# Peptides against a protein of PDB entry 4XPM, part 43

Target 1, 160 residues: chain A of PDB entry 4XPM
Amino acid sequence: VMLHSKNVKGFLENTLKPYDLHSVDFKTSSLQSSMIITATNGGILSYATSNNDVPKNSINEINSVNNLKMMSLLIKDKWSEDENDTEEQHSNSCYPVEIDSFKTKIYTYEMEDLHTCVAQIPNSDLLLLFIAEGSFPYGLLVIKIERAMRELTDLFGYKL
Target 2, 67 residues: chain B of PDB entry 4XPM
Amino acid sequence: DIKGTIAFDTHGNVIESTGVGSQRIEDIGDLSKVTLDAEGFAQVQGDSLLVHLYKRNDITLAVYTSA

## One batch from the design tools (peptide; made by RFdiffusion4, then SolubleMPNN)

Design b1_p12_5_s1 (from b1_p12_5, 6 letters changed)
Fold by OpenDDE base, seed 2:
Order: C-alpha cells, then structure tokens, then sequence
Structure b1_p12_5_s1 (fold): chain B 160 residues (1-160), chain C 67 residues (1-67), chain A 12 residues (1-12)
C-alpha cells in the first residue's frame, strides 16, 4: 500500500514520542521534529513537531517552518558532503545499516545544542531527519531512526 | 545493589543511562576497550564502584554496583 | 528492545 501524505504525517508524529523505559528510571524527551526531505534540495515533503512544556527562547523558532527549512537545508548539505567523503563515512558519526537487503547510512550531526540524525531512505531521493534536544542520546537516536526506516519500505526506491 | 547503568553502542554513543551511570558517560572510552569473555561479560573495578559489562549485538551495558 | 536478562542474572 502506498504511503499517502496523511499516513506519512501520522507516521512522523508517532516518531516524536519519547522513549520510556519503565523498568528503569530512564525517559527521553519527545523529538523536537521529524521530517522527510528531499536529498536533492532539502525540501520538506512532510514534517511533525512537538510542543515543549518548558518554554525556551528558541523553541518557537526551532518548531517554526522557516527554521525547519533552514535546518533541513543545512543537514542536507552536510549529508551530501559526507556522502562524497570517505573519511566521514567511516567516522563515528556514520552508521552503515542494511534494511531488507538495502544499504543506507545514518549520520549524526550536532546542530548547536540539538542532536540530529539523518538517513537516506534506501535507494530513494528522500531523507528521514530527526531533531532532538541535546539530552537525547545519540546512540538511542540512531536506533530510533533505523527502526523508523524499517517502517518506510513503501518509500524505498522513491525517485523524484 | 545497582547504583546505575550505561548502555552504549560500538561508536561510543550513549543509548541510555541511569543513576550514577548518567554521571559517568566519560567512562565509555575505557569500558569499550575492556576484553570480554566468550559470553560477552566482564567486570572492571573502578574508583569506588564495580562495573559489570555485558555486550550483545554490538550494544554494551555497563552496570555499576558497590560490590 | 534491549534484553539484559543474561547480565542481570549473572550479577544477581
């Protein structure tokens, strides 16, 4: 079944949910943003944002569409550079993964005090992008985006 | 007598942490170098805490105990 | 997601 805009939006909204391990005292914040963007221009095809209970000076800007556009473009550019850089692909900021025989890479990027990660949806012109607060562990963020990617098989091979 | 935990991946990035583990993220560098046994276990005596290590599927869990 | 039962049993 093809993923429609509504389905994608709902999917991204679900990715915002925090990780809550009830067995121990560990719980993350919600993701600030979750997006599907084009690998070519960094254009946002779909996005979801969360509300923070604690007001911050930049939180409104971070969740604004304009700020998301800026971040998506910056991250796309960095991703593009890294895809052409062997050293970056072998750094600790790059996680090669394989999903259903499709290979892709997850990159982690520090954006000011935010923790971000981005991954190309396998064999597609699309990138999945998570933006979280600095308190969100990178290792968990990577796991989260990998698992999310596994749910986007309908977008595998999507070309613009 | 668990005082805290740290879970981290092969890149040295934190997955989760609890208790005193949350304050000892810097230990990951050294813990990642510890030789594990055939079952993926190890113990490392720290400053005042004993660290129990278990690695499976490229994820390492460090559990801090008093003994 | 993460199963730490082997470790928990060993350090018990």
Amino acid sequence: as target 1 above (160 residues)
Amino acid sequence: as target 2 above (67 residues)
Amino acid sequence: MLDWSPLLERIK
Scores: peptide ipSAE 0.323, ipTM 0.923, DockQ to the pose 0.723
Fold by OpenDDE base, seed 5:
Parts: sequence; structure tokens; C-alpha cells
Structure b1_p12_5_s1 (fold): chain B 160 residues (1-160), chain C 67 residues (1-67), chain A 12 residues (1-12)
Amino acid sequence: as target 1 above (160 residues)
Amino acid sequence: as target 2 above (67 residues)
Amino acid sequence: MLDWSPLLERIK
């Protein structure tokens, strides 16, 4: 299995879209960031952000990327700890799910004033990570990341 | 992906319903018994649909989606 | 932490 960077980038950009409850007059904000990171080191393989008007190679871009790197590493560490803790796996912040017979877990983490959601792509060395504002309900983040992950079947079983 | 919704209060009274939710008012009895997480959220598999529950204060919203 | 009020107001 090969990672197609351009295709993955485009996919992540699409995940930034708000979650819209069509049956009621409610829609979330856009995600701040969407990322594919390694489960081993928390390294960013691909990412998308809502604010793309920052000039390339600018100080602001560097700072934003560095911030994403820090967050990805921190969340990876939390995820790793929880995956090795049975109590955390039974907490209210862990959602076991099954996608096309593949099992994985979705975790929610508060990062400062942000709401984050992370899930291991089934049987892979990859994590999908969503970062949203605090106004984004965790429940909807869980649904959003589950639905998004259903479209990443080509990455199931991907090993670094 | 959303097939319908039901909103109900602590007495089981329907506040509103849409889509398939309008045909599943009888689910309120069972949905009201579901244990929610710390933020009032739960997912319940029911028949062919997945039910997403949101409760805060005294109002519960059930969102029906495909699994 | 989580604010459901916007959603709740819309479904009332």
C-alpha cells in the first residue's frame, strides 16, 4: 500500500467542513485542523488547516506547523498511554467502533481550549486526528471522524 | 447520512421529530434508559439504524443515522 | 467544557 500525498491532502481538506445536522437548524464550525500522523512518533504525514492564506515559508506558517507538531506529539502520547490502560479504554472519552468488520477506538482529548479527536486507522501505524474549537461538540466530532475513517479503507493495515 | 431525529424532555414528551424519527416515537422509552457519557452523549445500535443521543439539561436529542 | 446550549435552543 502506498500513500498518495496529494490524494490524502485533498481528503483531509474535505474533512475540515462543518458538521451539518440537516434535520435541525444546527451546524458546527469548520475544523481547525485535520491530520494523518504516525502512531509511533506522532509525526505528521499530511495535514490540512482552515486558515490557508498564510504565505509559504513565512514565520507564521512555521509557527503554525510547529504548533501542529507539538499537538500531534502530545495527542499521540496520550493515545499511546490510553491504549495501554484498560481503565482509560473504558472511560467516557473512549469510543470503540467497528468499520467494515475492522475494530478501532476513537478518543477525545481536551487540548487547552480546543476539542480534539483521534482514532487509529484500523490495523495501521496511522492515526487520524481532528482539531476543533471548544464549541464543537465531542459527540459530533466522534461521528465525524468515524464517517471520515470509513473513506480511508485503502489505508487500513498500512504499516510504516 | 442523517435519517431522522427525535427531541424529547424528561417526561418522554416529544418536542419535535423529523424523518424516520417521526415513526420511532416508541423508542423514547428505551432511549431514556441509556447511560450517557460525561457530556451526555451515547451511541446505540438499534435494528438497522444507529442512534446518537445528546442530552443536556432536561432535553434529549436522538439522531438516527445509518451504521 | 462542552456547551450544548446552541443545539438545545434550536430543538426547543
Scores: peptide ipSAE 0.117, ipTM 0.526, DockQ to the pose 0.042
Fold by OpenDDE base, seed 4:
Structure b1_p12_5_s1 (fold): chain B 160 residues (1-160), chain C 67 residues (1-67), chain A 12 residues (1-12)
Amino acid sequence: as target 1 above (160 residues)
Amino acid sequence: as target 2 above (67 residues)
Amino acid sequence: MLDWSPLLERIK
């Protein structure tokens, strides 16, 4: 069953929620953005952002969307380079994972002062991308995106 | 008795931290080199704190205690 | 959520 666009948007919005471990004194900020983009050209298919203070149809909204487009393209390019670089795939920035017998890789990238994490949805032309503040630890970000991908089985094998 | 904690992965990246552990992220480099026993445990005496280590499923937890 | 029960039991 294919996920509808609205369902994907809602899913991404849920990923924005901060991590709060109630048993200990540890809590993160919300993700800044969560996106599904194309692996081919970095085009945004769906996105969610925690910045809800920007009025719709405003210049600020346009600028924010343009910024997301820029970041998605940059990260896609970096991802593409690393996917063609054996050494980069063995760096500390690459996490090989297996979900339901499908192999994929999670990459962490520093984007200015932001912590980002990207992974190809298994056997698909799609990438899942998380953007967080610099205070969000990479190890947790990786776990978060892996668990999120496990909920996107409907997108496994999706080809453009 | 717990003064803080650090959880980190096999890449040396932090997963979570609390208490004094949040101020000792630099310890990960040394802690990652500690040999664990067959059950995945170890203890390392620090400056004024004892560090208890446990690794399971490629995640290491370091717990700092006074004794 | 991570389960630290084995370690917590060990350090008691």
Scores: peptide ipSAE 0.296, ipTM 0.923, DockQ to the pose 0.734
Fold by OpenDDE base, seed 3:
Structure b1_p12_5_s1 (fold): chain B 160 residues (1-160), chain C 67 residues (1-67), chain A 12 residues (1-12)
Amino acid sequence: as target 1 above (160 residues)
Amino acid sequence: as target 2 above (67 residues)
Amino acid sequence: MLDWSPLLERIK
């Protein structure tokens, strides 16, 4: 069963949920945003945001979308640079991972006061992008995006 | 009694933290260098707290206790 | 997600 646009949106919305381990006194905030973007141009194919209190067609909504577009493009550019830089691929900000015999990399990027991580969906033209507050630990963010990636096997090998 | 915890990955990035561990993130650098036994355990005495270490599947947990 | 039982049992 292929992931439809509605299913992808719902999937991304679910990734926004905070981590809350009830057995211990630790929980995170919700992700600010979760996105699937193109690796070629940084275009947003699907996205979810934690702030849904913005009226539709309002100037605030437009600003929010524009901000996501800007961040998407910036992160795509940084990702592209790192994919062409052997040294950056061996830096502390790069996590090589393997999912079902498919190899990919998870990168962590500081964007102003936000913690972000991005990963290419294996053998595809797509990137999965998480944006969180600065209080969200990078180690947990990496685990989160890796586990999310494992649920996107239908997009493996997707070419534009 | 447990005073706090820190869990971190092989890159030194925090996964989770509680109690005094949340204020001792800077300890990760030193804790990551501690030699673990065959079962993945170690203990490190520091200041007034004892740090118990356990590493499994590339994740290290540090537990701070008073003794 | 994380199982800390082995350590918790040891330090208890």
Scores: peptide ipSAE 0.295, ipTM 0.923, DockQ to the pose 0.772

Design b1_p12_5_s2 (from b1_p12_5, 5 letters changed)
Fold by OpenDDE base, seed 5:
Structure b1_p12_5_s2 (fold): chain B 160 residues (1-160), chain C 67 residues (1-67), chain A 12 residues (1-12)
Amino acid sequence: as target 1 above (160 residues)
Amino acid sequence: as target 2 above (67 residues)
Amino acid sequence: MLDYSPLLERIA
């Protein structure tokens, strides 16, 4: 299976949209970032960000990308540790899910004042990672990423 | 449909809030006094909204719905 | 960190 960068990028951009419960009085903010990273090294294969008000090739852009790299690496490390920790897999921050008979787990992590969640794309070497503001409830992030994962069946079983 | 949420700790401190919950922080005082069932759940009828309560690990989540 | 899933599943 070959990754089509443009298609993946577009998908991630669409995941940035707020979570809408079809309620007039309730709507989340947009995600700050959405990424597909490697489970092995935490390398970013594709990403999207809602903060596009940064000049190209500016120091701010470099810093923002570096920040994403740092966060992805940190989250990958935490995920790796949790995957080898039975206690963490049974914590309130771990959500086991099944998609089309494939099992995976969604983890939520607080990164400074941000709310993040990550999940291994079933049977793959890839992780899907959402980064949101602290106002975005973890429970809704989990639902959002689960639904997003259901749209990534082409990546199930993807190996590097 | 969910209209908002409030999460608060055992001291009544706001952990997070969304939607109408952000405007109902004052409800924490009353919500904290609600008796929960053995599973940590309760429902409280408010003025125009139904509040669903769930407590786990000393954190209470209040979800406001129209019904 | 709070697991919202039990409540959300109950009221969904």
Scores: peptide ipSAE 0.287, ipTM 0.560, DockQ to the pose 0.248
Fold by OpenDDE base, seed 1:
Structure b1_p12_5_s2 (fold): chain B 160 residues (1-160), chain C 67 residues (1-67), chain A 12 residues (1-12)
Amino acid sequence: as target 1 above (160 residues)
Amino acid sequence: as target 2 above (67 residues)
Amino acid sequence: MLDYSPLLERIA
């Protein structure tokens, strides 16, 4: 299996869309960021952001990317620790799921004022990571990331 | 027409809240007394909002809607 | 752990 940058980028951009319950009065904000990172080192393989007000190659863009790198590494570390901790795997912040007979876990982490959600793509060395505003309910983030992973079957079992 | 949500545990502690739910924390006392069906669901007509309840794994989610 | 999906599917 080979990653196609354009296809993955487009997918991540699509995940930024708000969670719409077909309600006129209730709709979440867009995700701030959506990323695929390595489970080993927390390196960003692909990312999308809803911040459209930052000029390309500007210092603000660099700072934004650096912030994403920092968060991805931190979340990867938390995830790695939790994956090796049976107690944390039984906490209310861990959601075991099964997709097409593949088992994985979804974790939610509060990062400052942001709500984050991360999950290992089944049997792979990759993590899918969503970053949202604090107003985005964790429960909806979990549903969103689970449904998103169902569209990434080509990455199941991907090894670096 | 969802207006907000509240999630709370068996002790009535707020786990998370959104929208109008953040301003209706006091409803937890009454909502916790509502009898749920066999699948963990219930509906309660409030003042101006309909409250949809779902309990699973000792956590209750209340969703406030206009209808 | 709370799965909101069953409720959301019913009211959405």
Scores: peptide ipSAE 0.329, ipTM 0.647, DockQ to the pose 0.271
Fold by OpenDDE base, seed 2:
Structure b1_p12_5_s2 (fold): chain B 160 residues (1-160), chain C 67 residues (1-67), chain A 12 residues (1-12)
Amino acid sequence: as target 1 above (160 residues)
Amino acid sequence: as target 2 above (67 residues)
Amino acid sequence: MLDYSPLLERIA
């Protein structure tokens, strides 16, 4: 399996849309960020952000990317710890799901005033991360990321 | 399909709302009176939308769906 | 945090 940067980037950009991938009358805020990162090191393989008004190569853009890197690493660390913690896997912040007979778990994490969720792409070395404002309900965020993962079957089993 | 949500506490205070839920804050009064089953669930017909209720840990989530 | 799993399973 090969990662196609353009396809993945476009996919992540689409996940930024309010709630789900389909056009609905229901509208939340857009996601702040959507990322695919490595489960091993927390490195960002691809990302999309809603705030595109920052000039390219500006200090603000660099800081924004660095912030994403920090968030990615923090969430990866939390995820890694939870994957080794039976209690956390049975908490109300962990949602076991099955997609086409592949099992994975969705975790929700509050990061300051942001609502985040992360899930391992089944049998892969990759994590999918959504970062949203506090106005985005966790329940809907979970639904959104589950539906998104169902569209990433090509990445199932992807190993670095 | 989900059209909106409302989350509220035992005092009827809005914790968060989305979609059509943001325009139906007044429903909290009626929703808070609904008897939930043993698992904390209920369904209520609210206007043209079906409202799915789930309460746990003193927080109630109302999900508005078209069916 | 509210555990939405039971509700999501029923409506999703």
Scores: peptide ipSAE 0.309, ipTM 0.670, DockQ to the pose 0.196
Fold by OpenDDE base, seed 4:
Structure b1_p12_5_s2 (fold): chain B 160 residues (1-160), chain C 67 residues (1-67), chain A 12 residues (1-12)
Amino acid sequence: as target 1 above (160 residues)
Amino acid sequence: as target 2 above (67 residues)
Amino acid sequence: MLDYSPLLERIA
C-alpha cells in the first residue's frame, strides 16, 4: 500500500468542514486542523488547516507549523501511554470502534483551550488527528473521525 | 437529523451546547427530571423535536433530532 | 467528560 500525498491532502482538507455527517444539519466551527501523523514518532505526514490567513513562507506560518508539530508529538505521546494502559482504555475518553472487522480506538484529549481527538488507522502505523475549538463537542468529533476513517480503508494495514 | 445538543451536569450547568440546543437551555430543568432506563437512556418528544438523553458519570447529553 | 458513543451509536 502506497500513501498518495495529493489524495490524502485533499481528504484532510475535506474533513475541515464543520460537518461531514449524513444526519447533522446544524452549524459548528470548522476544524482548526486535520492531520495524519506517525504512531511511532508523531511526525506529520500530511495536514490541513482552516482559516489560513497567514501568508506562505512567513514567520507566522513557520510558527503555526511548529505548533502543529508540537501538538502532534504531545498527542502521540498521550496516545501511546493510553494504548499501554488498560484502565485508560476504559475511561470516558476512549471509544472502541470496529470498521469493516478492523478494531481501533478513538481518544479525546483536551489541549489547552482546544478539543482534539485521535485514532489509529486500523492495523497501521498511522494516526488520524482532529483539532477543533473548545466549542466543538467531543461527541461530535468522535462521530466525525469515525466516519472519516471509513474513507481511509486503503491505509488500513499501512506500515512504515 | 441532529439539530443540536446540550451537555449539562447534575447542577444544571451547561457544559457545552450546539445548534438548537444553544437556544433551548431552559429545557435542562425538565430534562433533568426525566426518568432514565437502566442503561442511562431516555427519549422525550417535544414540540417539533425528539430529544435523546444519555447520562453517564453525572453528566447528561441531550441530542435534538427531527421528530 | 461523558462517553457519548453509546447514544451516538443509536442515533447516528
Scores: peptide ipSAE 0.325, ipTM 0.614, DockQ to the pose 0.237

Design b1_p12_5_s3 (from b1_p12_5, 4 letters changed)
Fold by OpenDDE base, seed 3:
Structure b1_p12_5_s3 (fold): chain B 160 residues (1-160), chain C 67 residues (1-67), chain A 12 residues (1-12)
Amino acid sequence: as target 1 above (160 residues)
Amino acid sequence: as target 2 above (67 residues)
Amino acid sequence: MLDYTPLLERIA
């Protein structure tokens, strides 16, 4: 299975929307970023960001991308460590989930003032990563990423 | 429909809040006294909002809904 | 971290 860039990009852009259980009558922020990264090196395969007010090819765009690269690497490292740490896998920051008999884990990480959530796409070399402001509840991030992952069945088992 | 949330610890400290919950931090005192069922749930009717409670791992989540 | 899922599933 090959990644379809346009479809993946559109999917990630859709995940940027505030959490909507059914009809949410309070304001929640949009995700700052949504990414698919490699579990091996934390390389960004696809990403979407909110507030696309940055001109193309501008220094601000470069800085934004570089920041995403840095965060993806950091989170990948944390994820890798936790995958090899039994205690961390049983912490309140780890959420085991099962999607169509495929098991994976959702991790939440505080990155400065940002709330992040990452999960390995089942049996794949890919991670789905959400980055949100601190006002975005972790519990909702977890639900959001789980439900999003259920829509990525085509990526299950994807190997680099 | 969810109008807001409050999460607080056993000491009544706010862990996080959203929506109308951010304006109702004072409710924590009363909410902390509510008896939860065996599964950690409860509901409390207050003014025009219904408060749904869930406690796990010493953290209580309160969700405010219109019904 | 607090898991919203049990409560949200109950009230949704």
Scores: peptide ipSAE 0.316, ipTM 0.568, DockQ to the pose 0.260
Fold by OpenDDE base, seed 5:
Structure b1_p12_5_s3 (fold): chain B 160 residues (1-160), chain C 67 residues (1-67), chain A 12 residues (1-12)
Amino acid sequence: as target 1 above (160 residues)
Amino acid sequence: as target 2 above (67 residues)
Amino acid sequence: MLDYTPLLERIA
């Protein structure tokens, strides 16, 4: 399977949108970031951010990207540890899901004041990662990433 | 029609809040006293909103709706 | 961690 960067980038950008329930009269914030990273080393393959007011090549942009790299690595490490820990897999921060007969897990992680969730794209070397503000409910974040992952069937089984 | 949410622990500490829930933190005291059913659910009629409660693993979620 | 789905499904 070939990873089409443009299509993935566009997809991730769309995931930044606030979560809307059918009968909701309030709106969540947009995601701060949405990423596809490698499960092996936490490398960022594609990402999107809602903060687009940072000047290009500015020190702030560099810091922002570096921060994403750091977060992705930290989350990958935590995910990897949890995948090898039965106790963590049964914690309240782990949500087993099944998509088209493929099983995976969604994990939620507090990263400083941010709410994050990550899930391995089924049978792949890839992780989908959402980063949101602390005001974004974890429960809704989990639902969001599950639904988003259902749209990534082309990446199921993707190996590096 | 969900208007907002509050999540709080057994000590009444706010874990998260959204929408009108962010302005109804004072409700936690009363909500924490509500008797839940065997599945951890309850409904409480407020002043203008209906509050739906769900408790799991010592965390209570309150969802405010118009009906 | 809080799972919204049980309550959302009930009130939806």
Scores: peptide ipSAE 0.349, ipTM 0.604, DockQ to the pose 0.304
Fold by OpenDDE base, seed 1:
Structure b1_p12_5_s3 (fold): chain B 160 residues (1-160), chain C 67 residues (1-67), chain A 12 residues (1-12)
Amino acid sequence: as target 1 above (160 residues)
Amino acid sequence: as target 2 above (67 residues)
Amino acid sequence: MLDYTPLLERIA
């Protein structure tokens, strides 16, 4: 399977949309960022951000990207540790899920004042990572990332 | 309009909280005593907010709303 | 999994 940057970027941009429950008067904020990163090194393969106020090629954009790189690396490291820790896999911050007979886990992590969740794309070397404001409930993040993962079947089993 | 949330386990430990829920952790003691219906739901009128309860798989979610 | 949806839909 070949990763297509344009298609992946568009997908990630779409995941930024708020969790909108139409049946009720409830809508979250947009995700701050959405990324696909490598499980091995935490490298960003693709990303989207809701921050549209930063000019291209500006120092602020560079700082923003650097911040994403830092967060992705930190989360990857924590994820890797948890994947090798039976106790952490049974914590309330770990959500085992099954998608099309493929098993994976969703983890939630507090990062400063932000709410994050990460999941390994089944049988792949890739992680899907959502970063949201602190007002975004973890439970809804988990639902959101699970549903998003179901749209990434083409990446299942992707190896670097 | 949702003002906040609290999720807690059977021991009353906070799993997560948002909004005004983060400032009302002390409510867990009272909320844990509320009798839920057969589907795991209940409503409790608070001081100024309505609290909606839902319990599933030993986790209780409390949602604070203005109405 | 913590799911808000059942409660949110019920209180709508």
Scores: peptide ipSAE 0.348, ipTM 0.625, DockQ to the pose 0.348
Fold by OpenDDE base, seed 2:
Parts: structure tokens; sequence; C-alpha cells
Structure b1_p12_5_s3 (fold): chain B 160 residues (1-160), chain C 67 residues (1-67), chain A 12 residues (1-12)
């Protein structure tokens, strides 16, 4: 199975949309970023960001990408540690889920004022990572990433 | 459909609020008195919205829905 | 952190 960058990029862009509650009176913000990263090194394989007004090849764009790289690495490290910590796997920041008989775990991490959640794509070397503003409830982030992962079955078992 | 949320602690302090929940902070007094079931859930009829309650670890989440 | 998922899954 090959990772098709164009298809994945489009998928991630769609995940940026606010959580659809079918309500006029309540609407979350868009995700700041959505990424697929490697579980081994935290390298970004694909990403989408809601801030697309930055000129290409500008210093601001470079800084934003570098920031994403840094955050991805940090979250990967936390994830790796938690995967080797039984207590963390049973904390309120860990959500075991099962998708089509494949088991994985969703972790929530507070990164400064941002709300993040990450999950290993089942049996793969890949992590799906959502980054949102602090106004985005963790519970909704968890549901959002779980539902999104159900659409990534083609990546289940993907090895680098 | 969900119209908003309120999360509050045992002291009635607002942890977070969203949507119409931000306009219903005064409901915390009544919501804090609601008896929850064994799973920590309850439903309360508000003025025009149904309030769904879930409490765990001394934090209560109230979700406002139209039905 | 409060686990909102049990409630949100029921109503969302």
Amino acid sequence: as target 1 above (160 residues)
Amino acid sequence: as target 2 above (67 residues)
Amino acid sequence: MLDYTPLLERIA
C-alpha cells in the first residue's frame, strides 16, 4: 500500500473543518493543523493548516512549517513515552478505540494554549495528529479524530 | 442538535463554556443539584432547551440541545 | 481531564 500524497492532503484539509453539530448556535473553530506523521521519528508526511494566507516561500511560512515540525516531534515523543507507560494508557487522556476490529488509542495533549490529540493509525507506522485552539473541547477533538480515522482504513497496517 | 456546553467543577466554577452555554452560566446552580444515574448521566428540561449532564472526576459537563 | 466522549457520542 502506497501513501498517495494528494489524496491524503485533501483528506487532511477536510478535517480542518469545524466539528459539525448541525447547529447554528454552536460551532467550533477550525483546526489549526491536521497532520500525518511517522511514529518513528515524528516526521511530517502530510499536513494541512487553516492559515493559508501566508505567502509561499516567505519567512513566515518557513517559521510555521518549522513550528509544526517541532510540535510533531514533541507529540511523537510524548506518544512514544505513553505507549510504554501503563498508567498513562489508563489515564483520562487516553481513549482506547476499536475500528473494524483494529485497536488503537487516542491521546490528548495540551500544548501551551493549544488542544491537541494524536492516534496511531492501526497497525501502522503513522500517527494522525490534530491541533486546535484552546476553545476546541477535547471531547469533540477525540470524536473528530476517531471518526476521521475510520476514513483512513487504506492506511491501516501501513509500514514505512 | 447541540446548541452549546458548560463545564463546571464542584464549586460551581465555570471551566469552559461554548455556544448557548455561555449564556446559561446561571443554570449551574440548578444543574449542580440534579441527581445523576449510576453512569453519571442525567437530562434536565430547561427553559427551551434540553440539558444533558455528565459528571466524572468532580467535573460536570452540561450539553444543551434542542431536543 | 474530563472524558466528554461518553456523553458526546450519545448526542452528537
Scores: peptide ipSAE 0.295, ipTM 0.549, DockQ to the pose 0.240

